Peptides against a protein of PDB entry 6MBK. Designs and how they scored, part 218

Target 1, 240 residues: chain A of PDB entry 6MBK
Amino acid sequence: GFEMVNFKEEGFGLRATRDIKAEELFLWVPRKLLMTVESAKNSVLGPLYSQDRILQAMGNIALAFHLLCERASPNSFWQPYIQTLPSEYDTPLYFEEDEVRYLQSTQAIHDVFSQYKNTARQYAYFYKVIQTHPHANKLPLKDSFTYEDYRWAVSSVMTRQNQIPTEDGSRVTLALIPLWDMCNHTNGLITTGYNLEDDRCECVALQDFRAGEQIYIFYGTRSNAEFVIHSGFFFDNNSH

## One batch from the design tools (peptide; made by RFdiffusion4, then SolubleMPNN)

Design b2_p26_5_s2 (from b2_p26_5, 14 letters changed)
Fold by OpenDDE base, seed 1:
Structure b2_p26_5_s2 (fold): chain B 240 residues (1-240), chain A 26 residues (1-26)
Amino acid sequence: as target 1 above (240 residues)
Amino acid sequence: PIPRLIYTIDNEEQNKLMEEAYKSFL
């Protein structure tokens, strides 16, 4: 199969331990292993989720809080996954002054400022909620919720969120996909889908990989991955 | 080189809800 490896330049990735052929199903991740909006609702966050309209409306924020709660929980099932996540990201929320200066002459500066403004407003709102809401008392972040925590969680979700079908296949929901999202990116075709019959994400090899080679996949856009529901895999040659 | 922006899933309606909530919060 494959093994997790910390590559010097790319951080954590997957390396083939045997030859893998193109289109071979080499990786699958059952729903029960995913961090989803549903797992957030079923966690210690659930009572607060049920009372906050923003958490209910914004699945990405629900995932961000779920990620923070699980990170703060030593016995979390997802600790091995969370420990593989970057401590910092190449998102606008982490841009240094020089990077912002480069953008000042471009239309992108407005998007950066919008993201900063929105994230700051969200943090301020949820800081107040966490301090005052009765259902926040059980949250492990109750007494330790910083902007840096929120920035990290939002950026983690922003860079890794995926649309998957709900269990009944009637709609889409958001998920972080452990193990799968450890594959580093290359240009190519989307070779990941969701198998509703087996209730799992499935990934087939984009190309042949020899034993000892890093396994790359194409996620499509950097911000999120979309799966072909009920139709197998989607083929897209767009760059990311 | 100009840094690339990373965006969330389009959620304009959700952003409007957040802005309304923030205005009410202040």
Scores: peptide ipSAE 0.071, ipTM 0.681, DockQ to the pose 0.037
Fold by OpenDDE base, seed 4:
Structure b2_p26_5_s2 (fold): chain B 240 residues (1-240), chain A 26 residues (1-26)
Amino acid sequence: as target 1 above (240 residues)
Amino acid sequence: PIPRLIYTIDNEEQNKLMEEAYKSFL
């Protein structure tokens, strides 16, 4: 029903290969294809995760390290997904001096500086961990862990992390959702949920799309994207 | 117009944990 296309202005996106009707389930992604905190625990990062309280407490950082480890692994299952990710982001961590200077006149400057400071501190902490922790020796990034790597991974997670249910539905966890997150943004309602019975993310069409049209979704702010657990879809007017 | 601020999922407990880690290692 769709194909990945590199659009000139928007970068990678999904294009319909047939007519898709509004509310049609056109895209689903099984849990096994997701990059999750659980998949991080089950990866080469698992031994370190099991001994580092920060990785355990901060699922977003766990995902960032999982992303870095998989990127550095030539045979990673997620290589096709990782190759579709931007190399740079329009996030505060990538703001140029002029952008930061402009923001000095706004209340946002404190949040930007906090993000810079926190990210730098996290990097310094994990640089030391990677250099000194016995379980870090097997990480493919051990000899090539730069601030730029960390900034990229954190920004990737920040812009793409989603809350999904755990396998048993008892709590939420964090996930990057390959293929689905290729959909570019439009205004509308969230049309993505998690089907626990089939153990998959499900996306229904926001509107009718004709063959050859780009498929857009509304994901609000992806960093705060929440899926309806235990129910299919909710239409929340996340106008916020 | 200002650039869009994007936040990670964070909470006070995580912040405290990071602060403790910073004090211990940095």
Scores: peptide ipSAE 0.036, ipTM 0.665, DockQ to the pose 0.038
Fold by OpenDDE base, seed 2:
Structure b2_p26_5_s2 (fold): chain B 240 residues (1-240), chain A 26 residues (1-26)
Amino acid sequence: as target 1 above (240 residues)
Amino acid sequence: PIPRLIYTIDNEEQNKLMEEAYKSFL
């Protein structure tokens, strides 16, 4: 077993409550617990999603709005998850002026400015949509949609989005994976995959963890944590 | 810490849709 712990330097993480062996399936998250593009479509956002081509084309934005809608919903199933999310991020959208000035000497500045510009344009577009679109009237964020909200949601998705298979396994979709994404990162191999038979995200232990130790996982390159479903768990026992 | 850049999964179609949306917004 494991428990959620607030580690002073790392923030929230998972701690082992018993000894966990390497390659042990210690964590799984059924699809029904994931925040996905599909769950966004099936939420209060669904009517707007069905009419907005950008939401349809950009699953990350759909997830961002899904997060905002669920955050604004006191009875949301995902409230416990959302409460574990950082209020701010160490992402370009949160860079201070001095950090941006430092980056002006680097090639990264163009990407930062592009991200700022794109995010601002997206916000402006969706602000207008939320104000004017009939299907936006029922959104819990209708009267409270700020750039800070949007920045937070986009940054949350950027840092936590994963590719998972659709329910039928025919395509990939984007998902936030509650509980699993509380594991802090370490170097290693990807030990997370998706079990289509059981319709769940599965995580096996990267190494032995003793009771009381923090459980770390390797997210891969923290770009879109593409659960490369196809790379399988290189673990013989997980026929993924 | 290396800033995680939003690599928007920028496919060409998404970019085109966003450009069209921005043009309609302006």
Scores: peptide ipSAE 0.040, ipTM 0.676, DockQ to the pose 0.038; fails the geometry check
Fold by OpenDDE base, seed 3:
Structure b2_p26_5_s2 (fold): chain B 240 residues (1-240), chain A 26 residues (1-26)
Amino acid sequence: as target 1 above (240 residues)
Amino acid sequence: PIPRLIYTIDNEEQNKLMEEAYKSFL
C-alpha cells in the first residue's frame, strides 16, 4: 500500500507502506472519483455550462469552475481532495518580478506573458458572466469570485489536468485524478493508463520501491520551459 | 492495451481560442 505524506522539500507525495515491485499495479482510481468535464456538466455548474460557449469550448476552464464550485460547497464529495491541493503555486501566475526577469532571457517569457494576459481576460469575462447570467445565481461562488480564486483554480487545473477516454472510449475528456496526482515526478516512462473495462485510471510502479520510500511517477517528456509554464518547476535531468 | 495518460497538458491551443473570444467580448 501507500500513504500520503508531506515531504519537507517536495510537499505532499505518496510513500510506500510495503515493498512494491516494478510494474506492480499499486494504485487505481475509478472514474466516479475523478473531477471531469462530465462531472462539471452534472454539477451546479451544468446550467451555466449549457449556455456559455467558452465553458463548452475550453474544458480546462470548465474544470477550474467545477473546482471552485466544489471548494465553495461544504458537502462536496471532493472536499478531502481539494483540501490536499496547494493554496498557492509556483506557476507563472504567481511569479514575482525577479522570477519574470529570470525568464526574460528565455523563450518561455512570451508564453508567461500570454498566460497572464489570457487569465486576466478570462477572469474579466467570467466575472461579468457570473454577475449577469441567470444560471450563475445558484453558483456557490456568486457573491465571492475574486481573481485570486480564479488564479488558484486555473493553476490547479494547469498543473493537474489529464486526458482520459470517455466512458465509451470514443473521445477524450479532461480530468483531475485525486490521490494519483499526489505522486511527485521522476525521470522514466509513463506508467499510468486508463482501463476502459474496469473504468479506472491504473498506475503501475516505475521501479521497485521499498517500504518507507517515496513513490514517483513520470509526468512525460517536457522541456524545463514547459515544466515552468505548466508545472511550476525545473527538472535538472530533463532535456531542454 | 491501456491508453497512456498525459499528466500535464499544454494549453497553447486553448490560449489561442481565448484570445479570439476576448476580441469578440470587447
Scores: peptide ipSAE 0.086, ipTM 0.724, DockQ to the pose 0.080; fails the geometry check

Design b2_p26_5_s3 (from b2_p26_5, 15 letters changed)
Fold by OpenDDE base, seed 1:
Structure b2_p26_5_s3 (fold): chain B 240 residues (1-240), chain A 26 residues (1-26)
Amino acid sequence: as target 1 above (240 residues)
Amino acid sequence: GLPRLIYTIGNEEINELMEKAYQSYL
């Protein structure tokens, strides 16, 4: 019912190949296809994860390292997904001096600087870990782990991470959701959920879409400032 | 910029900061 399209202004997105009705379940992604903290633990990163407190405490960082390890693995199951990810992001970590200067007059500047400082500190910490920890020797990151790599992975996770239930439904974990996260955003109602019975992420149509129209979703109510900081999106009609 | 920050912060200081951040997260 949809196809991947590279839209000139929005980048990659989903286009309807047939008419889709509002509230129609048009997209679902089983857990086994997701990049999760659990899949990170079960990967080549697992031994290091089991011994590093920061990886254990911060699922987003675990996902960032998982993403980097899989990107460096030619035979990774997630290569088709990773290849669709942007090479750069409109996140604070990529802001030029002029963009930062523009934001100095806004309340968002504190969060921008905090993100820079935190990311730099994390990189320095993990650079040392990768160089010295025995379980890092088998990681594809051992010989090449740059700040640019880390910035990209952190930004990818920051813009695309989702909370999903654990397999038993007892708690939440973090996931990147292939295919689903290619759908560009609009204002509206949240139409994405997790079906525990079928163990899949589900997305229903926000509105009617005709064949040939781009499919948009709404991922949450945020201010424009929050969208810029967290996702790199901006909408003129966003409620503050 | 950020590269200079990485070089100016000693490894020990970074580890202490990260440990402190971890403890505050719990």
Scores: peptide ipSAE 0.025, ipTM 0.464, DockQ to the pose 0.024
Fold by OpenDDE base, seed 3:
Structure b2_p26_5_s3 (fold): chain B 240 residues (1-240), chain A 26 residues (1-26)
Amino acid sequence: as target 1 above (240 residues)
Amino acid sequence: GLPRLIYTIGNEEINELMEKAYQSYL
């Protein structure tokens, strides 16, 4: 087993409550518990999603809006998960002027500015959509959609989104994986996959962990351009 | 307030859009 612990340096993480062996399946999260583009489509956001080309084209934005809608919904199934999310992120969208100035001497500044411009434009666009679109009237965020909200949601998704297979395995979709994303990152091999047969995200231990040790996982390579944690879900084509 | 980075980017169009959006929620 494991437990959620607030570690001083890393923040929230998972601690082993027993000895865990390397390659042991210690954590799994069924699809039904994931926040996905599909769950967004099936939520109160669904009607708007079906009519907005940007939401349809950009699954990350769909997840961001899904996250905002669920956060604004007191009875949301994902409230316990959402409450564990940081209120602020170390993403470019939160950089202070001094941090940006420091980056001006680097190639990263272009990505920072691009991300900021895009996010600002997206916010302005969706602000108008939320104010004018008939299906937006049903959204719990209609009267509470600030840039700070959008920045937070986009940053949450950007730092936590994962590619998982669709239910039929024919395509990839985006998902937030509750509980799993509480594991802090370490360098190593990706030990998270998706089991299509059981329709669940599976995480095997990267190494042996003793009871009381923090469990670390490898999220994959962050793409330089998109803070998309490419959690390379190894599609284990378990050709059973 | 609007993020400082918006002003640093100096895109008037973005600033206007953001300001308009922000004012609508004040």
Scores: peptide ipSAE 0.021, ipTM 0.460, DockQ to the pose 0.017; fails the geometry check
Fold by OpenDDE base, seed 2:
Structure b2_p26_5_s3 (fold): chain B 240 residues (1-240), chain A 26 residues (1-26)
Amino acid sequence: as target 1 above (240 residues)
Amino acid sequence: GLPRLIYTIGNEEINELMEKAYQSYL
């Protein structure tokens, strides 16, 4: 009931190919298609992950490195997904001086500066790790790990990471959800859940969509500042 | 639901570790 479309302003998104009713299950994504911390552990990154405390502690960074490794792998299963990702983001890590100045009037500036500093420190740390750690030698990043690469991967994960249950439902893990995350953001309610029996993400329609309309989803309850910092979105009249 | 998570900057312990690593790298 949908198709992938490159929209003029929003980039890639989903368009309805038929009328979709509110609350209709129109999209599902099996776990096997997700980029998860577990898939990172099971990838070429696995040996390094098992030895690096920060990768183990910060699933978002593990996903960022997983994304970079898969991007550098021409035969990666996720190449079609990675190709749909923006090359740049409207997040603070990409802000110019004037954009930072705009945020100086808000409390968000402290988070922006912290994000800059921490991302730079993370890059410096992992650059050294990639250069010196034995398990990094097999990574496709070994000779091509730039700050721009890291900034992109971190921003991709920052804007797209989701909490999902583990296979047994006993814990939570982090995931990028291909196809589903192509739905651009709108205000509303979370209409996505995880079906453990079928081991898939399930999305029901937020509203009625007509054939030919873009399908939007709500990413979460956040303030405008939090949306800007973490999602690159700004919504007027956001009640949060 | 499956809300999108905000970027995790890190906890204090991780930040301290990062600082040490950063200083060692420089």
Scores: peptide ipSAE 0.028, ipTM 0.552, DockQ to the pose 0.115; fails the geometry check
Fold by OpenDDE base, seed 5:
Structure b2_p26_5_s3 (fold): chain B 240 residues (1-240), chain A 26 residues (1-26)
Amino acid sequence: as target 1 above (240 residues)
Amino acid sequence: GLPRLIYTIGNEEINELMEKAYQSYL
């Protein structure tokens, strides 16, 4: 057992409500609870997705729009999850002028500027799409689609997207994993996988946690987003 | 703190499409 807690410095996290042993399956999230490219296709975004080449080509952007549509929908199943997401991120898209100036002395500046430029171009493109495309008329974000909205959604997806198998296991798709992604990061080993038989994400405890302790997971050497982009969740370590 | 993600969204083809779309919007 665990509970969601707002920790003072770390924001939302999970706290153990009982003793959890190392390697214990303490958390699982069925596919039906995930925000996926497939759930985006099956949402109010579906008609637009079916007509827009960029949404089809870039699953992360599809997730960003899915996230925005669900955020704008008061009755969305994912409202409780979305409300736990940060309002701002410590990503290059949120860097202040002084931070960007500091980065000008580093090799990272090219990537930062590229990210800014690409994100701005994407916003401009989709702003036009939302204003002009017939299938955008029913989107809850039609009358409220700002750069800040797009920046937030892109950053949310960028920092939280995961690669998971499709239902048939034939392909990889992108997903946001509610509840699981509330676990804050610690150093260790990856302890999360996808169980296709039960059609769920599964997380085993990295270490023993006592009742009342915060549950941490290892996101990898990079942000969760980078980890998932670079490290397919296919730890086939079913050798146990 | 959480590691800062520096990630370039998209590939060259998508960026070209976005650039064309952006120019048509302005």
Scores: peptide ipSAE 0.025, ipTM 0.530, DockQ to the pose 0.032

Design b2_p26_5_s4 (from b2_p26_5, 13 letters changed)
Fold by OpenDDE base, seed 5:
Structure b2_p26_5_s4 (fold): chain B 240 residues (1-240), chain A 26 residues (1-26)
Amino acid sequence: as target 1 above (240 residues)
Amino acid sequence: GIPRYIPTIGNEEQNKLMEEAYKSYL
């Protein structure tokens, strides 16, 4: 009921190919299609993950490295998804000097500088890990791991990471949700949850969409991860 | 525009772990 379209100003988005009614389940993404911390563990990154405390403790960094490894792998299942990701972001890590100077007059500057510092430290740490750790030898990024690569991956994860339940529903893990995260933002309510029985992310339409219209979702106030904050793993309106 | 990111600063525990790891490797 939808197709990927490159919109002029908004980049890639989803367009309805048929009329979609409000609250209709129009999009679902099975766990097997997600980039998760678990899929990172099961990838070429797995051996390194199993021995690096930072990767184990920081799922977002694990996803960033997973994303980089898959990007560097021509036969990656996620290549079609990765190709839809922006090459650059409007995140603080990409701010120009003038933008940073502007922020110096705001309370946000401390967080921006902390983000810069932490990201740089992470890069320096993992650069050495990739160069020296035995389990890094098979990583496709070993000979091509730049700060720009890391900045991109971290920013990709930062802007697109979501919390989802583990397979057994006992705890929360992090995921990138292909196809779904192509929906551009509009004001409204969270309309995405996770169906544990069917083991999939599910999105219901925020409003009626006619054939040919762009399908928008509400990202929340910060990131796509807010679907968990607002709706948890269930649709609030499942009282129907 | 509506922000679409959560700052990757980490929590205090993660930051301490990162600092310790960083000092151990660099």
Scores: peptide ipSAE 0.044, ipTM 0.692, DockQ to the pose 0.066
Fold by OpenDDE base, seed 2:
Structure b2_p26_5_s4 (fold): chain B 240 residues (1-240), chain A 26 residues (1-26)
Amino acid sequence: as target 1 above (240 residues)
Amino acid sequence: GIPRYIPTIGNEEQNKLMEEAYKSYL
């Protein structure tokens, strides 16, 4: 009922190929297609994850490294998804000096500075980890891990991470949801949930869409609070 | 049984910050 389209201003999005009614289940994404903390653990990153407390504590960073590892892997299952991701973001990590100056009059400046500081510290930490940790030798990032790479990955996760249930539904984990996150955003109500019985993310239409119309969704007010909380975490007793 | 449906939660604060940033640029 939809197709991927590159829209001039919005970039990649979904277009209806038929009329879709409000509240109709038009899109679902099985867990096996998601980039999750669990898929990160099961990837080439797994050995390092098992040894690094920050990766274990900060699922968003684990996803960022998972994204970087998969991006550097030409045969990655997620290459088609990764290719749809922006090369740059409108996140604070990409703000120019004038944009930062504009925000100085607002309370948001503290969050911006915090993000810069935390991201820089995280990069410095993980650069050292990647250079020195034995389990990092197999990572495709070993000789290609720049701040720009890290900034991009963190921003990708920041803008696209979702909380989903674990397979047993007992806990929450973080996931990037391919195909679903290609829907550009609009104001409205969240119409996406996770169906544990079918183990899939499900999206129902926010409104009626006609064939040929772009499908917009409201994927929630994505809180900086959760991101700021996670991005602000540092392990004091760094064994690295 | 009723299917267990849990809403996916995006980072609201990020969206709020972005929304505030966007509003400040309008």
Scores: peptide ipSAE 0.017, ipTM 0.484, DockQ to the pose 0.093; fails the geometry check
Fold by OpenDDE base, seed 4:
Structure b2_p26_5_s4 (fold): chain B 240 residues (1-240), chain A 26 residues (1-26)
Amino acid sequence: as target 1 above (240 residues)
Amino acid sequence: GIPRYIPTIGNEEQNKLMEEAYKSYL
């Protein structure tokens, strides 16, 4: 067992409530609990998704809007999860002016400016869509869609999106994985996979954890975490 | 410090699609 804890310096994380052994399946999240492109399509966003080429083409943006819609929905199933998300992120969209100035001497500046430009353009596009599209009229964010909201949602998705199989296993889709993504990072092996038979994300312990210890996992490339599908856990060389 | 990884909001093709869509709405 584990419990959610707000650690003073690390923010929210998971703490073991009992001894957990290495390789023990300690955490699983059924598909029905995930925020996916499919759940976005099946939500209040679905009608707009069906009509907007960008939402259809960019699953990460679909997730961002799904996140915003659910955040704005008082009765959303995902409210408890959304409340655990940071209000700000260590992403380029949140860099301070001095930080950006420092990066001007580096190759990273091009990516930063690209993100600024692209995100601003996306916001402007979707602001107009939300204001004018008939299928946007019932979106809970209709009158409360700011750049800050969009920046937050995009950054949330960028830092937390994962690749999982579709229900039939024929394709990959994007998902936010509640509870699992509460685990803070450590170096090691990717110990998270997707069990198609049980239709759930599964996480096995990277190491032994004692009762009262924080449970850490290796994210790999967190923004594009690829789940192992029936191939076993692997080592990701991506520096995280 | 320099981030080891800068998250992306999309690939180049998606960015082009977005840019084209944006221009169509100006």
Scores: peptide ipSAE 0.045, ipTM 0.655, DockQ to the pose 0.036; fails the geometry check
Fold by OpenDDE base, seed 3:
Structure b2_p26_5_s4 (fold): chain B 240 residues (1-240), chain A 26 residues (1-26)
Amino acid sequence: as target 1 above (240 residues)
Amino acid sequence: GIPRYIPTIGNEEQNKLMEEAYKSYL
């Protein structure tokens, strides 16, 4: 029903290969395909995760390290996904001097500086951890952990992480959602939810799309909170 | 425009934890 396309203005996105109707379930991603805090815990990162309080406390950082470990693993299941990720982001960590100067007149500058400072501190901390912690020795990034790596991973997670329910629905965890996150954003209603019965992320069409049209979704308001994929949560006007 | 992103700074509790860890390991 869709294909990945490099659009001229938006970059990579999804294009409909057939007509898709509004509210049609056109895309779903099972939990097993997601990069989650749980998959991080179950990966080569697991032993370190279990002994590092920061990784445990900050699931976004756990995802960042999971992403780095999988990127450094040639046989990673997520290699095809990781290869579709941008090599650089339009996030504050990549701002040029002129962009930062422009923001100096805004309240956003405080967030930028805080992000820079915190990211640098995190990198320094984890550099030391990776160099000294016994469980870091088996990480594929052991001898290849630069600030650029960390900046990329943090930015990847920052732009793409989502909150999803745990398998039992009792808690919320963080996830990167392959394929789904290839959809470019438009204004509208959240049409992505999590189906706990089928244990999958589900996306229904925001509107009708004809064959050949780009498929857009609404990412929600990431500025206020992480995008939460509620279990069975759709707006009343959205049929799921 | 300011890009929409999820801040990675964390909450106050996480920040305190990070600062404590930073002081301990560096």
Scores: peptide ipSAE 0.029, ipTM 0.652, DockQ to the pose 0.056

